# Peptides against a protein of PDB entry 6RGO: the designs that were tried, part 85

Target 1, 392 residues: chain A of PDB entry 6RGO
Amino acid sequence: MALKLLGFNQDATCFSVISSNKGVTIYNCDPFGKCFELEKSTSNDEELDFLVEMLFSTSLIAVVDKTIGASKRKKLKIVNTKRKATICELTFPHEIMDVIMNRKIICVVLKSDQIFVYDISCMKLLRTIDVRGEKLKSTSKFRNSEAVGDIGVRVSLSTDNNSILCYSSYSKSDKENAPLNDIVVFDALKCIQINVLPAVHQSNIVCIACSPDGMLMATASEKGTIIRVFKTIDTENDEPILVNEFRRGSRPSRISEMKFNHDNTLLACVGESDTIHIFALPVTTTEADANEDDTLQQSSHSLSSSINGLQYISKGLANRFGKIIVSKIPTQSQQRHVAYIKIPENAKYRIGFPKDTTNTIHICGEDGNYLVYSIPRNEVGPCTLVKSNTFD

## One batch from the design tools (peptide; aimed at target 1 T58 N80 I120 M123)

Design b2_p25_6_s4 (made by RFdiffusion4, then SolubleMPNN; from b2_p25_6, 9 letters changed)
Fold by OpenDDE base, seed 4:
Structure b2_p25_6_s4 (fold): chain B 392 residues (1-392), chain A 25 residues (1-25)
Amino acid sequence: as target 1 above (392 residues)
Amino acid sequence: SKPKSDITEEQLKILQELLKEAESL
């Protein structure tokens, strides 16, 4: 049977899957088991496609049936899983590409590069964000979405109540094919743009992660070789603050998902590679407890793997209209992973960080494995498998 | 066109109950 992963909820207490025979199944992580099942709407052997976003471990889910016809792909259902009842249905002008939520906000991303921001408490539309703007709508012939089906507006929302929305935007280039390489930081509650990070990569951004508190964001391009971490709100001299630049690998490989842990000390990434990479973030020690003089020389042995790799002088092509975020971080000081998990090359995996255990990661695969790993903190190495379960 | 929502007052109450459950997590 083909499994398709929908991913973890915000706190990694549940994950959602599509099973060709059953429809959508939501699993609880601890104790492991089925907590909800949504039957397929048709008896036909049609390839099932759904979006499911769950509000933490609650009975509230947002569902989009993408399986059948252009009409269903435009409908968002808000469902009470405990009552097995639809609370409301929203119909959009275009196909829904993504849905993300927290306790305050639902964001709906359309194929038209529009983001609809809703107050979840009343399902009131707060804002429509037109990422292309009004002028670009006329000239953008529908990107023949069949050939480039996977390049669209990417979004991430903070899991806290501050509801910081990060989304990819088109660079201000006179080119008809401007890359989605800008980031906008948006207060989804106040409906205010907080920050703009211009040209954070040279190519389209394909993955974004916001930290749970909304203070950090991670970005990856189509190349997936470099991950950049920025402050979302804070700026230095009106310039974006690059906190970290991580090297996932030397070979191009798509990153499908990134997640921060709940204390912003780890960033995990997964994609088309055989490896989940986990990176350490610098702990911002608040100045207060710096009394005890224990100069633990954290020998940040930057494992400077002496890749005598060419000085890619990132000639930040000064795009005429924006200060490109040129990495000021020398290629030699690019941080590597501190931990990793090996996964099957042909299985897609999703990742989640549980709230209560900041050194634990949950993963699930299209191979039907749900796995819990412990993350080493003292040594660079493999994660340790703590528990495993199977699902179908 | 604005998306049409068909939420009843009863369903809105149910939604608000579920959101209160989420605030306790």
Scores: peptide ipSAE 0.498, ipTM 0.913, DockQ to the pose 0.717
OpenDDE base, seeds 1, 2, 3, 5: peptide ipSAE 0.486, 0.495, 0.489, 0.485; ipTM 0.909, 0.911, 0.912, 0.912

Design b2_p25_7 (made by RFdiffusion4)
Pose (drawn by RFdiffusion4):
Structure b2_p25_7 (pose): chain A 327 residues (1-135, 151-284, 335-392), chain P 25 residues (1-25)
Amino acid sequence: MALKLLGFNQDATCFSVISSNKGVTIYNCDPFGKCFELEKSTSNDEELDFLVEMLFSTSLIAVVDKTIGASKRKKLKIVNTKRKATICELTFPHEIMDVIMNRKIICVVLKSDQIFVYDISCMKLLRTIDVRGEKIGVRVSLSTDNNSILCYSSYSKSDKENAPLNDIVVFDALKCIQINVLPAVHQSNIVCIACSPDGMLMATASEKGTIIRVFKTIDTENDEPILVNEFRRGSRPSRISEMKFNHDNTLLACVGESDTIHIFALPVTQRHVAYIKIPENAKYRIGFPKDTTNTIHICGEDGNYLVYSIPRNEVGPCTLVKSNTFD
Amino acid sequence: SELTEEEKEELEELLEEAEEEEEEE
């Protein structure tokens, strides 16, 4: 099959790719190279490694499953790339759905909507967050920098009226203190969530409305959450997969089951800004590094890696700059 | 479920190396 299940780094330095052939490879951007290659851990052809989230540019990797079911739901391995050794092997009562890391905090998301928060220095579990224990699946996002701030979608107070709903809760994972609870920002379920690297901004994606809403995170008034702006969906409602925020928080990238990738600017310092054409029935992931605000890195399951430029004052499409091909 | 002292020490060493690599970059 195709080279599916791409993962993207926080600092846009490199990306994680599950080659359907054998193991998982991690490439670099500048200079482009085979950074890390995981050996054979397979027994059938279409069984896939699912979840890999990494540090910035380091040797520290979070790896989850290999087999379809032998050791998947209840595994987490911490591996150094230069020596290929497993350090800590944590086990969990449910199936892992997503793992997000940063320099201080490691988050593990379970299928039962449990979120395990760890101080990474000693792997002491700070707090277990029973989201489904209170009231598709939960989408979680996290800030990259320190003062790492956790964002997760929670159900509303209408569980009696119906089973599924999605509001937003802002949580400080550093001190394990809940900061702000946002109401039902959508009339539908929440598909994907993105938080700014500095933790000041947040994006929300609806399945039915397909309108991205941006709220202030922490400095927002206690009385009411502050809405920043909204973005035109385009000609057709489409499911969104992954969104990212720029380092200066002036730009927002959006990708999904669409022909195009949309770029939204921010009035921090309207409907559409930059659009990148994309092959229809192929899936991509997004990132942009810290070095410049004009470059957007693109990861594709077709086997191509592209670097596009952004027009500051023109509503035109992006310009391709650099490209390379996968393995 | 819990971690050993040896595993904590190895994790600390790995984090120190990761910090050094970030400083060099």

Design b2_p25_7_s1 (made by RFdiffusion4, then SolubleMPNN; from b2_p25_7, 11 letters changed)
Fold by OpenDDE base, seed 4:
Structure b2_p25_7_s1 (fold): chain B 392 residues (1-392), chain A 25 residues (1-25)
Amino acid sequence: as target 1 above (392 residues)
Amino acid sequence: SELSDEQLEELKKLLKEAEEELAKR
């Protein structure tokens, strides 16, 4: 059957798939099995397309039917899976491109480059973010690219209650074709902008991940060769703090998804390449542990490679427009993966990090494989397959 | 559109279940 992956929930306890024959299916990861199905409403051989966002392991899901006509593509259903009932339905002026949630907030991304922020507890609209702003609305060339590759606003939301929203924004260039290469950090609860990271890549940002606590974000451009990790809130001399720059590869390849693990020690990325890459982040030792004199030389060969490279974003060449283009960290200081997983070249995969096991990654493929891997701690190498299941 | 009281109570119940599930882990 043709499978389309919708992805894992926030804690990787469940994942969602579209089956051409069944509609939407949600699988539980442990114990592995089907936990919910949304039946196909029509007998038509139309290619099914859905958005499904699940609130952790709960019976609360947000669903968008993207299959049938412009009307359903504008409707968000909040569904109780235990009751198999729609709690409420919201209708938007434009097609829904993405939906993300946590325990406090639902964000709905529209094809109009608008983000609607809702209080999940009452489905009250808190804010509409217009990423184009009023001036860019006149470039009403709706990118008619039905192409799966269309460059829209990307979003990521912290899974905690702080509800830090990171989104891609248009650079302040008077060019009609301004790239989506700025990042805005937004407090979704207070509805305030916290930070703006200008020109974090040279091309459009196509993937963003926020850490579970909202303190870090990872970004990748259309090139997918470099991943940058920034602090979200903290600034140094009003400049963005670049924590890491990772090299995925030398060849351009699209990154479709990135995720942090629950303790911010690992960043995984997946996309069109035959390889899932896992990068180690520096453990921020909080200064507090410096005082206890206990001489236990536990050779925690923490791969605390002393990334003492708080490389100040050197004022790289202020291109003529005075914007801080994040200078390329010298290629010698670009970190590579610490671990990897080989995947079939033609299968799309999604990734998730379980909460309870920080060195475990869940992956699922359009090939019908659900796989659990152990991540090596002390060596650079392949991940070890721990568990496998199949789904249809 | 404002949610009905029944819809609000259903949402509150599901959100409480989410908080209780996350507090156990």
Scores: peptide ipSAE 0.463, ipTM 0.914, DockQ to the pose 0.548
OpenDDE base, seeds 1, 2, 3, 5: peptide ipSAE 0.455, 0.441, 0.453, 0.455; ipTM 0.911, 0.910, 0.910, 0.912

Design b2_p25_7_s2 (made by RFdiffusion4, then SolubleMPNN; from b2_p25_7, 10 letters changed)
Fold by OpenDDE base, seed 3:
Structure b2_p25_7_s2 (fold): chain B 392 residues (1-392), chain A 25 residues (1-25)
Amino acid sequence: as target 1 above (392 residues)
Amino acid sequence: MELTEEQLEELKKLLEEAKKELEKL
């Protein structure tokens, strides 16, 4: 049977899939089993396509029927899965491309490069973000490519209550074909732009991940060779906004998903390659609680790869010459993965980090495998399979 | 679209469920 993965919820306690015969199924991870099914409304051999965003382990889901001919691609349904009932329906002027949520906010991304920000508690519109801006409205042919891979606005939302929204934006070049290589950091609750990171890649950004706390953001371009990690907020101490640069590989390969773990110590990525990569992030010890004298000489051989080479780019020059920031990172500062998982070639996988276990990763495949892996702590190597289940 | 009082109370109940799931961890 053809399976299509929709992904994990925010805490990786559930995942959603499309089955050609059944429609949408949501699985619980532990205990493993079906927790919800949305039956196919039509007996037609139409290729099913859906967006499903779940609010943690709750019965609250957002659903978009993207199936060709369904005329529902502009409709967002908020559904109670326990009642099997639609709470409300929103209609948009354009096709819905993505939906993300937390306990405070729903963001709806349209094919028009607009982001609609809603207060989830009342479904009130807080803001419409127009990523193209007024100048581009006249000339921008809607990319009519039905191609599943079209370069649109990418978004990620913090899972916390701060509701930090990161989105890709067009560079300020007067060119009609400006790349989506800027990042905007936005407070979705206050509806305020916090920061703009210009030209974070040379090509279009195709994947973004926000940390659970909204303090970090990871980005990958269409090349998928380099992953960059940024602070979302400018710190007073003139610290570099770019905190990490990771090398996934030497060959171009699209990254489809990235996720931070719940304590910001790991970043995982998955995509078209046969390998899930897991990278270690430096723990920013806030120096505050250094007063307890407990001399436990844990000789943690910190692999202090001396990142001595991050030259202080002073705040004043960054605003005029955004091109300079990315070009000066020494290729020697590019960290490799600390762990990996081999996956079947041509199988699409999705990733999730459970909140309870910082060294565990959940993965699911279009091959019908749900797998739990343990991440090695003290060595570079393969993850260990802990649990496996199958779904159809 | 404005939600009815019933729709608002249903949303509120689900959001309180989401809050409790996060307080258990």
Scores: peptide ipSAE 0.420, ipTM 0.901, DockQ to the pose 0.566
OpenDDE base, seeds 1, 2, 4, 5: peptide ipSAE 0.418, 0.409, 0.415, 0.408; ipTM 0.902, 0.898, 0.900, 0.898

Design b2_p25_7_s3 (made by RFdiffusion4, then SolubleMPNN; from b2_p25_7, 11 letters changed)
Fold by OpenDDE base, seed 2:
Structure b2_p25_7_s3 (fold): chain B 392 residues (1-392), chain A 25 residues (1-25)
Amino acid sequence: as target 1 above (392 residues)
Amino acid sequence: MELSEEQLEELKELLKEDEEELKKR
């Protein structure tokens, strides 16, 4: 049977799949089992296509049926899984491309490069962001770029109540085909733009991850060779702060998903490659809690690998091409993965980080495998398989 | 589209559902 993975929920307690025979199935991770099924409405052998976003471990899901006809692709259903009933239905002017949510906000991304931001508690529209309209204000020429159908606005939302929304935007370059290589950071609750990170990659951004607390974002381009991590809110001299630059690999490969763990110590990425990569982030010790006197002498041999001062040589090499504000982290300072998982070739996987175990990762595949791995703390190497389940 | 009072109450219950389950464990 063909499975299509929709993904994990925000805390990796559940994951959603499309089964060609059954429709949408939601699995609980622990104890492992089916917790919800949405039966297919049609007996037709049409390839099922859905968007499903689950709100944590709640009975609240957002559903878009993309299988049948142009009208359903514009409808968002809010569904109570316990009642198996639609609470409400929203209709949009264009096809829905993505849906993301947290406890406060639901964001709907349209094929028109519009983002609709709603208060989830009442489904009131708070903001319409017109990413294309922002480009048109900066670039006078309406070229109908037939956007090559795969390149649209990408979004990520913090899972906390701060509701930091990161989205890709069009570069201000006078080029008719300006890439989606800017990032906008938006407070979705206050409906204010917080920050703009211009030209974070040379090509279109195809993957974005926001940290759970909204303080960090990770970005990857179509090349997927380099992942950049930025601060979302903080700036230095009105310039974006690049925290890390990771090398996933030397060969181009599309990254489909990235996620931070709940304490911002790890970033995982998955895509078209045979490898899930896990990167370590520097723990930003906020200096504040240094005051508690507790004398416990535990001689943790910190392997102080003296990663000597990456002097951010902010050499503003304004080369003849527009200000790539991204301080060129020297290629030598590009960090590699600290851990990895090998996955079957051509298998699409999704990743999730559970809240309670920062060194554990959940993965699921279109091959019907749900796998739990332990991430090594002090060693660079493979993750250890802890639990495995199968689903159909 | 304005939601009915019944739809609003159902949304409020669902938004608290997991916070109440966590308090019962």
Scores: peptide ipSAE 0.580, ipTM 0.922, DockQ to the pose 0.479
OpenDDE base, seeds 1, 3, 4, 5: peptide ipSAE 0.562, 0.537, 0.565, 0.567; ipTM 0.906, 0.899, 0.907, 0.909

Design b2_p25_7_s4 (made by RFdiffusion4, then SolubleMPNN; from b2_p25_7, 9 letters changed)
Fold by OpenDDE base, seed 1:
Structure b2_p25_7_s4 (fold): chain B 392 residues (1-392), chain A 25 residues (1-25)
Amino acid sequence: as target 1 above (392 residues)
Amino acid sequence: MELTEEQLKELKELLEEAKEELEKR
């Protein structure tokens, strides 16, 4: 049967899939099993397409039926899964491209490059962000809508109550074809712009991840070779702080999803490649405990092994991107721990991090596999499979 | 679009469920 993955919820306790025969199915991860089904509205052999965003493990879901007709693609249903009933329906002027939510906010991304921000508690519109309108204030020429292929505005929302929204925006260039390579950081509750990160990649941003606490973001371009991690709120001399730069690979490959774990120690990425990559982030020691001068002479066992590939912080790129203050990653050659999972090259996978186990990752595939992996702590290598289940 | 009192009540109940789940873990 053809499966299409919708993804994990915020805490990776559930995942959603489209089955061509059944419609939308939601699975619980532990205990593993089907917890909800939304039947297909049509008997036709049409390819089913849905957006489904679930609020953690609750009975609250946001649903968009994208299968048939331009009218349905403009409707957001808020559904109580326990009652199997629509609570409310919102209609938008344009096709819905994405929906993200937390306990405070729903964000709806339209094909018009508009982001509608709602208070979830009352479904009141807090703000409409017009990403094109912001560009037009800076550049006199409309992008003709025809030349924008599968490159739209990308968004990510913090899972916490601070509700930090990161979205891609058009760079201020006099070129008619300005790329979506700026990031805006937005407080979705206060409806204020907090930060703007200009030209974070040379090409369009196609993937964004916000950390659960909203303090970090990861970005990838259409090339998918380099992942950049920035602070969201903090700036140094009014300039963006680049915390990490990771190389996924040398060959271009689209990244479809990235996730931080709940303690901001790991960043995972998945896409069109045969490999899920997991990168270690430096532990941001909060300044508080810097006083204990515990001179633990941990013996420098020089594992001199030639992983030369990750040290390409090319000194030369710092001059061509505007004054992105690369925070001096302390030149302590802590081998950035990297883990990986091999997946089938033609299977789309989604990723999630559970809250309670920071060194565990959940993955699911369009091949019908739900897999739980343990992430190694002390060495670069493969993740260990802990649990496997199948779904149809 | 304004929600009815019943719709607001149902949303509130589901949001309290979400709060309780996150406080238990």
Scores: peptide ipSAE 0.494, ipTM 0.922, DockQ to the pose 0.537
OpenDDE base, seeds 2, 3, 4, 5: peptide ipSAE 0.481, 0.490, 0.492, 0.480; ipTM 0.917, 0.919, 0.920, 0.918

Design b2_p25_8 (made by RFdiffusion4)
Pose (drawn by RFdiffusion4):
Structure b2_p25_8 (pose): chain A 327 residues (1-135, 151-284, 335-392), chain P 25 residues (1-25)
Amino acid sequence: MALKLLGFNQDATCFSVISSNKGVTIYNCDPFGKCFELEKSTSNDEELDFLVEMLFSTSLIAVVDKTIGASKRKKLKIVNTKRKATICELTFPHEIMDVIMNRKIICVVLKSDQIFVYDISCMKLLRTIDVRGEKIGVRVSLSTDNNSILCYSSYSKSDKENAPLNDIVVFDALKCIQINVLPAVHQSNIVCIACSPDGMLMATASEKGTIIRVFKTIDTENDEPILVNEFRRGSRPSRISEMKFNHDNTLLACVGESDTIHIFALPVTQRHVAYIKIPENAKYRIGFPKDTTNTIHICGEDGNYLVYSIPRNEVGPCTLVKSNTFD
Amino acid sequence: SEPENHSTEEQIEELQELLEEAEEE
């Protein structure tokens, strides 16, 4: 089958790719190379490694499952790329759905909507967050820099009226203190959540409305959450998969089950800014590095890696600059 | 149910060394 289940780095330095053939490879951007290659851990053809989240450019990797079910739900391995050795092997009572890391805090998301927060220096569990224990699935996002700030979707106070709902809660994972609780920002479920690298901004995606809403994170007034801007959906409602924020928080990228990738600018310093054409029934992931604000890195399941430029003052499409092919 | 952690002191020291190297980079 195709080379599916792409994962994207925080610093846009490299990307994680599960080659359907054998193991998982991690490439670099500049210069492009085979950075790390995981050996054979397979027994059938269509069984897939699912979850890999990494540090910036380091040897520290978070790896989850290989087998379809033998050791998948309850595993987390911490591996150094230069020596291929497992250091700590943590076990969890449920199935892992997502892992997000940063320089200070490691988050592990379970299928039962439990979020385990670790101080990465000693792997001491800071707090267990019973989201489904209070009231598709939970989408969680995190800031990249220090003062790492956690964002997760929570159910509303209408559990009695109906089973599924989605509001937003802002949480400081550094001090384990809940900062702001946002109300029901959508009339539908939440599909994907993106938080700014500096932790000051947040994006939300609805399944039905397909309108991205941006709220201030921490400095927002206590009395009411502050809405920043909204973005035009386009001609057709589409499911969103992954969104990213620029380092200067002037740009927002959006990707999903659509023909095009949308670029939204920010009035921090309207409907649509830059659009990148994309093959229809193929899936891509997004990133952009810290070095420049004009370059957007693109990862594709078709086997192509592309680097596009951004027009500052024109509403035109992006211009392709550099490309390379996968394995 | 709760998560389990079977890590030794030596494994934690190795993790710290790797984090110090990542800070230096």

Design b2_p25_8_s1 (made by RFdiffusion4, then SolubleMPNN; from b2_p25_8, 12 letters changed)
Fold by OpenDDE base, seed 4:
Parts: structure tokens; sequence; C-alpha cells
Structure b2_p25_8_s1 (fold): chain B 392 residues (1-392), chain A 25 residues (1-25)
């Protein structure tokens, strides 16, 4: 059967899939099993396509039927899974490309490069973010969404109540083909732009991850060779803070998803490659626990990744437009993965980090495998398989 | 164009109850 993965919820307690025969199925991770099924409304052999965003382990889901007709692709349904009932329906002027939410906010990304920000508690529209602005609307032929690679606006939302929204934006180049290589950091609750990271990659950003607390953001371009991690809010001398630059590989390969773990110590990435990569982040030692009590030199061989000090974003060649291009960190100082998982070639996988176990990762594949891996702490190597389940 | 939002008070009260469940997680 053709499975299509929708992904994990915020705490990796559930994941959602599309089955060609059944419609949308949500699985609970522990105990493993089906917790919800949305039956196919039509007997037609049409390829099912849905967006499903779940609010943690609650009965609240946001659903978009992308399968049939331009009308359904514009409808967001908020569903109570326990009642199997639609709570409310929102209709948008354009096709819905993405939906993300937390306990406070729901964000709806449209094919028009608009982000609609709602207060989830009252379904009130707080903000419409127009990523193209008024000037760019006139020249953009609707990108034909038939290309499996359509370079739309990417978004990520913090899972906490601070509701930090990171989104890709067009560079201020007057070129009709301006890349989506800027990042905007936005307080979704206050509806205030906090920060702008200009030209974080040379090509379009295709993947963004926000940390659960909204303090960090990871970005990857179409090349998928380099992942950059930035602070979202903090700036040094009004310049963006680059925390890490990771090398996934030497060969171009699309990254489809990235996630931080719940304590911001790990970043995982998955995509078109046969390998999930896990990177270690520097632990910000808050200076507070420097209480002098001498005794237990437990050699926490924390992988002191040599925090080579604050790598000043070396003033990359100021492009003719005065934009800070984040200079490539020298290839010798690019950190590699600390752990990896091998996955079947051509199988799409999704990733999730559970809240309670920061050194485990949940993965699921279009091959029908749900897998739990343990991440090695003290050595660079493969993750260890802890649990496996199958789904159909 | 503004999105059409057809939400009743009863639907909002149901939504709020589910959000109160989410704040306990």
Amino acid sequence: as target 1 above (392 residues)
Amino acid sequence: EKPINNVTQEQLDELRKLLEEAEKL
C-alpha cells in the first residue's frame, strides 16, 4: 500500500500517515497503536493528500484535504478526534501549503506566500504576513505546484508558549527571481518582528527548524550540504549570531525535515539521503552552577566540542546591496554528525524527539516502520535500535 | 480577501476545553 508520512506531533507521542485505502491514520507511539482514523470521503482511486497538524497528544487536530479540487485545498478543518467532529472550518483565498501550531497559535501558510497567524483560543486572526509584499505579487506567476520541489515559504514555530515563528523571506534584491534566503523571526503572540537574518544561504531555504523554546533556529538550503544554527532573538552588534555550522555531506541532497531535541543539545536532519544525521549543539552552561564544591570530579566527558569561541560572522563579502552574506565557516571548522541512522534508499522518513528522553529519537518511514533509536553520548557512531513497530 | 471564519460560540467553548487539556501536558 502507498503510505505517505505527515510527521510527528510536537513531543513525538504521535505520528500521522496517509494510507491510500484508509485515509488519514494517527498512531500513538507508546503504547504503539492507532488512536484516530479519518476515513476517505470518496471511493475514487485518487491519490490522497492531506495536511494534518496535531496539538501534542490531545484530540485537537488541524486537517486540510489536498486530494481533490481547489475548494478543499483552501479549507482548514479543526477536528475533535474523540467526537470525530469538525469544531470549525476556515476558508482561505489560496491553497494551503502548510499548517503549524502550538497551545497558543496556529499558522497557515498559503501558496500566495502569505502566513495567517491565529490565536487558537478564539480563532481570531492576529496577523497576515505577506512574505512577497505588494510589489512582488504582480510578477509571480503562480509556481506550478506540480514540481515536487516547489520552493515556497518555509515556517517553523516554537512548541512553547512564547510562540516564536521563524519563516523564510525573499531577499531584497529587485530581481524577479529573488531567493527565499532571508529568515524573519517573529513573535506570533505580540505580532512583532524580533529579528531578520539576511542571506543565511546562497540559495533558497528549503528547511527550517525552531527549537522548542524558540531560542535557536536551524536552516538548510536546496543544496542540503550545510546546516546553520542561529540564535533567534539575541544579536551581537546588531548582527545575527551563528552558533553552529554543520556539514551533512559533500554531495547535494535535499533535507526534508530538521528537529531539535527538547533541551537544545541535539539537532537531527532527514531527507532524500540514506542517512539521518544527528549533530551535537554546544551546551550553554549558565554560569550559575559554578558553586565551588570541590569534590566529585565526575569527569563528565561531555563531548566538549571545543567551543571555538564566538565565530564572528566574518564580514562575508558585502554583496553590492550591503547585505551580510553569512560567510562560509572554513571547511575545517565545520562540525560533522555525532550520530547517524541508516535508512532504506528511496524511503521517506520523518523524525521526532520525545520530551522525556532527550537521547532518543523516534523515526517513521513510508516503508511502514516506526523505530525508536538511542543516540550515543560519548562517541561518534551509529544509533542503537531500541524498539520497532510496523504500520499499514 | 479575508478568510471566511464560521465559528460559533459553542464551537469556541469546545475548542477552549481542548486547549485547557493541552496546557496540562
Scores: peptide ipSAE 0.524, ipTM 0.921, DockQ to the pose 0.758
OpenDDE base, seeds 1, 2, 3, 5: peptide ipSAE 0.513, 0.516, 0.511, 0.522; ipTM 0.920, 0.920, 0.919, 0.922

Design b2_p25_8_s2 (made by RFdiffusion4, then SolubleMPNN; from b2_p25_8, 12 letters changed)
Fold by OpenDDE base, seed 3:
Structure b2_p25_8_s2 (fold): chain B 392 residues (1-392), chain A 25 residues (1-25)
Amino acid sequence: as target 1 above (392 residues)
Amino acid sequence: EKPIDNTTEEELEELRKLLEEAEKL
């Protein structure tokens, strides 16, 4: 059977799959089992395609039927899974490419490179973001959808109530083929642009992850060799916005998904490679809780000293050429993974971090495996398999 | 062009109740 993975919900308590025979199935992770099925509306042997976004472990899902055929690709449905009822139906002018949500916001990405930002509580449109801007409206050549495969606006939303939206934007180059290599950070609730990170990669950004608190974002380009982690907000302190640069590999490979864990200590990535990579983030010690117990001061060797290779290009040059955010970090300061999981070649996997166990990762594959791994803390090495289940 | 929304006030009240469930998680 052809399975297509839709992914985990925000807290990795559930995951969604498309089964060619059944339609959409949602699985609960613990106890493991089917919790919802959306039946196939058509008896046709058409390849099923859906977007499904689940709001945590609730009965609220957003669904788009992307199956080959007419007007459904423009319809967002909000469904109550307990009632099996559509409770909202929005029809967009263009095909829906992505849907992301939290407790406050739904973002709908269209093939037109527009992002529609909704207040979920009243389904009110807060903002339409036109990522192409006014200059590209004249060149109404929709990218011929056939030739330029999976290049579009990428989005990620914080899972918290701050609702920080990170999205890829076109560079200001007067070239018709400007890369999607800028990042915009946007407060989705206030509808304010917080930051713009120009040219964070040399090629199009194909994957973005926002931290649960919206304070960090990770980016990967089409090359997928380097992952960059940025602060979303410019701190008044002369601290670099680029906080980490991770090397996934030397060979180009697409990254399909990245996620932070709930405490921002780990970043995982998955894609076309045989390996899920897990990177350690430096713990930003907020100075506040310095008061209590003495004991386990085992040597947190301050990895802070190795970032000395970021030549502070002084503020003076930034005014003429824009913020050069990406100084060439010397290849020697590029951190490797701290942990990994081997997965079957050509199997698409999705990743999730459970809220309660910061050292655990959930993964699921189009091979029908749901796997729970423990992440090593004291050594660089493979993750340990803790639980395994199968689905069809 | 604006999206077409046909959501009723009863459906919005159902949505609000589902969101209140999400805030308890």
Scores: peptide ipSAE 0.511, ipTM 0.932, DockQ to the pose 0.798
OpenDDE base, seeds 1, 2, 4, 5: peptide ipSAE 0.508, 0.503, 0.511, 0.496; ipTM 0.931, 0.930, 0.932, 0.928

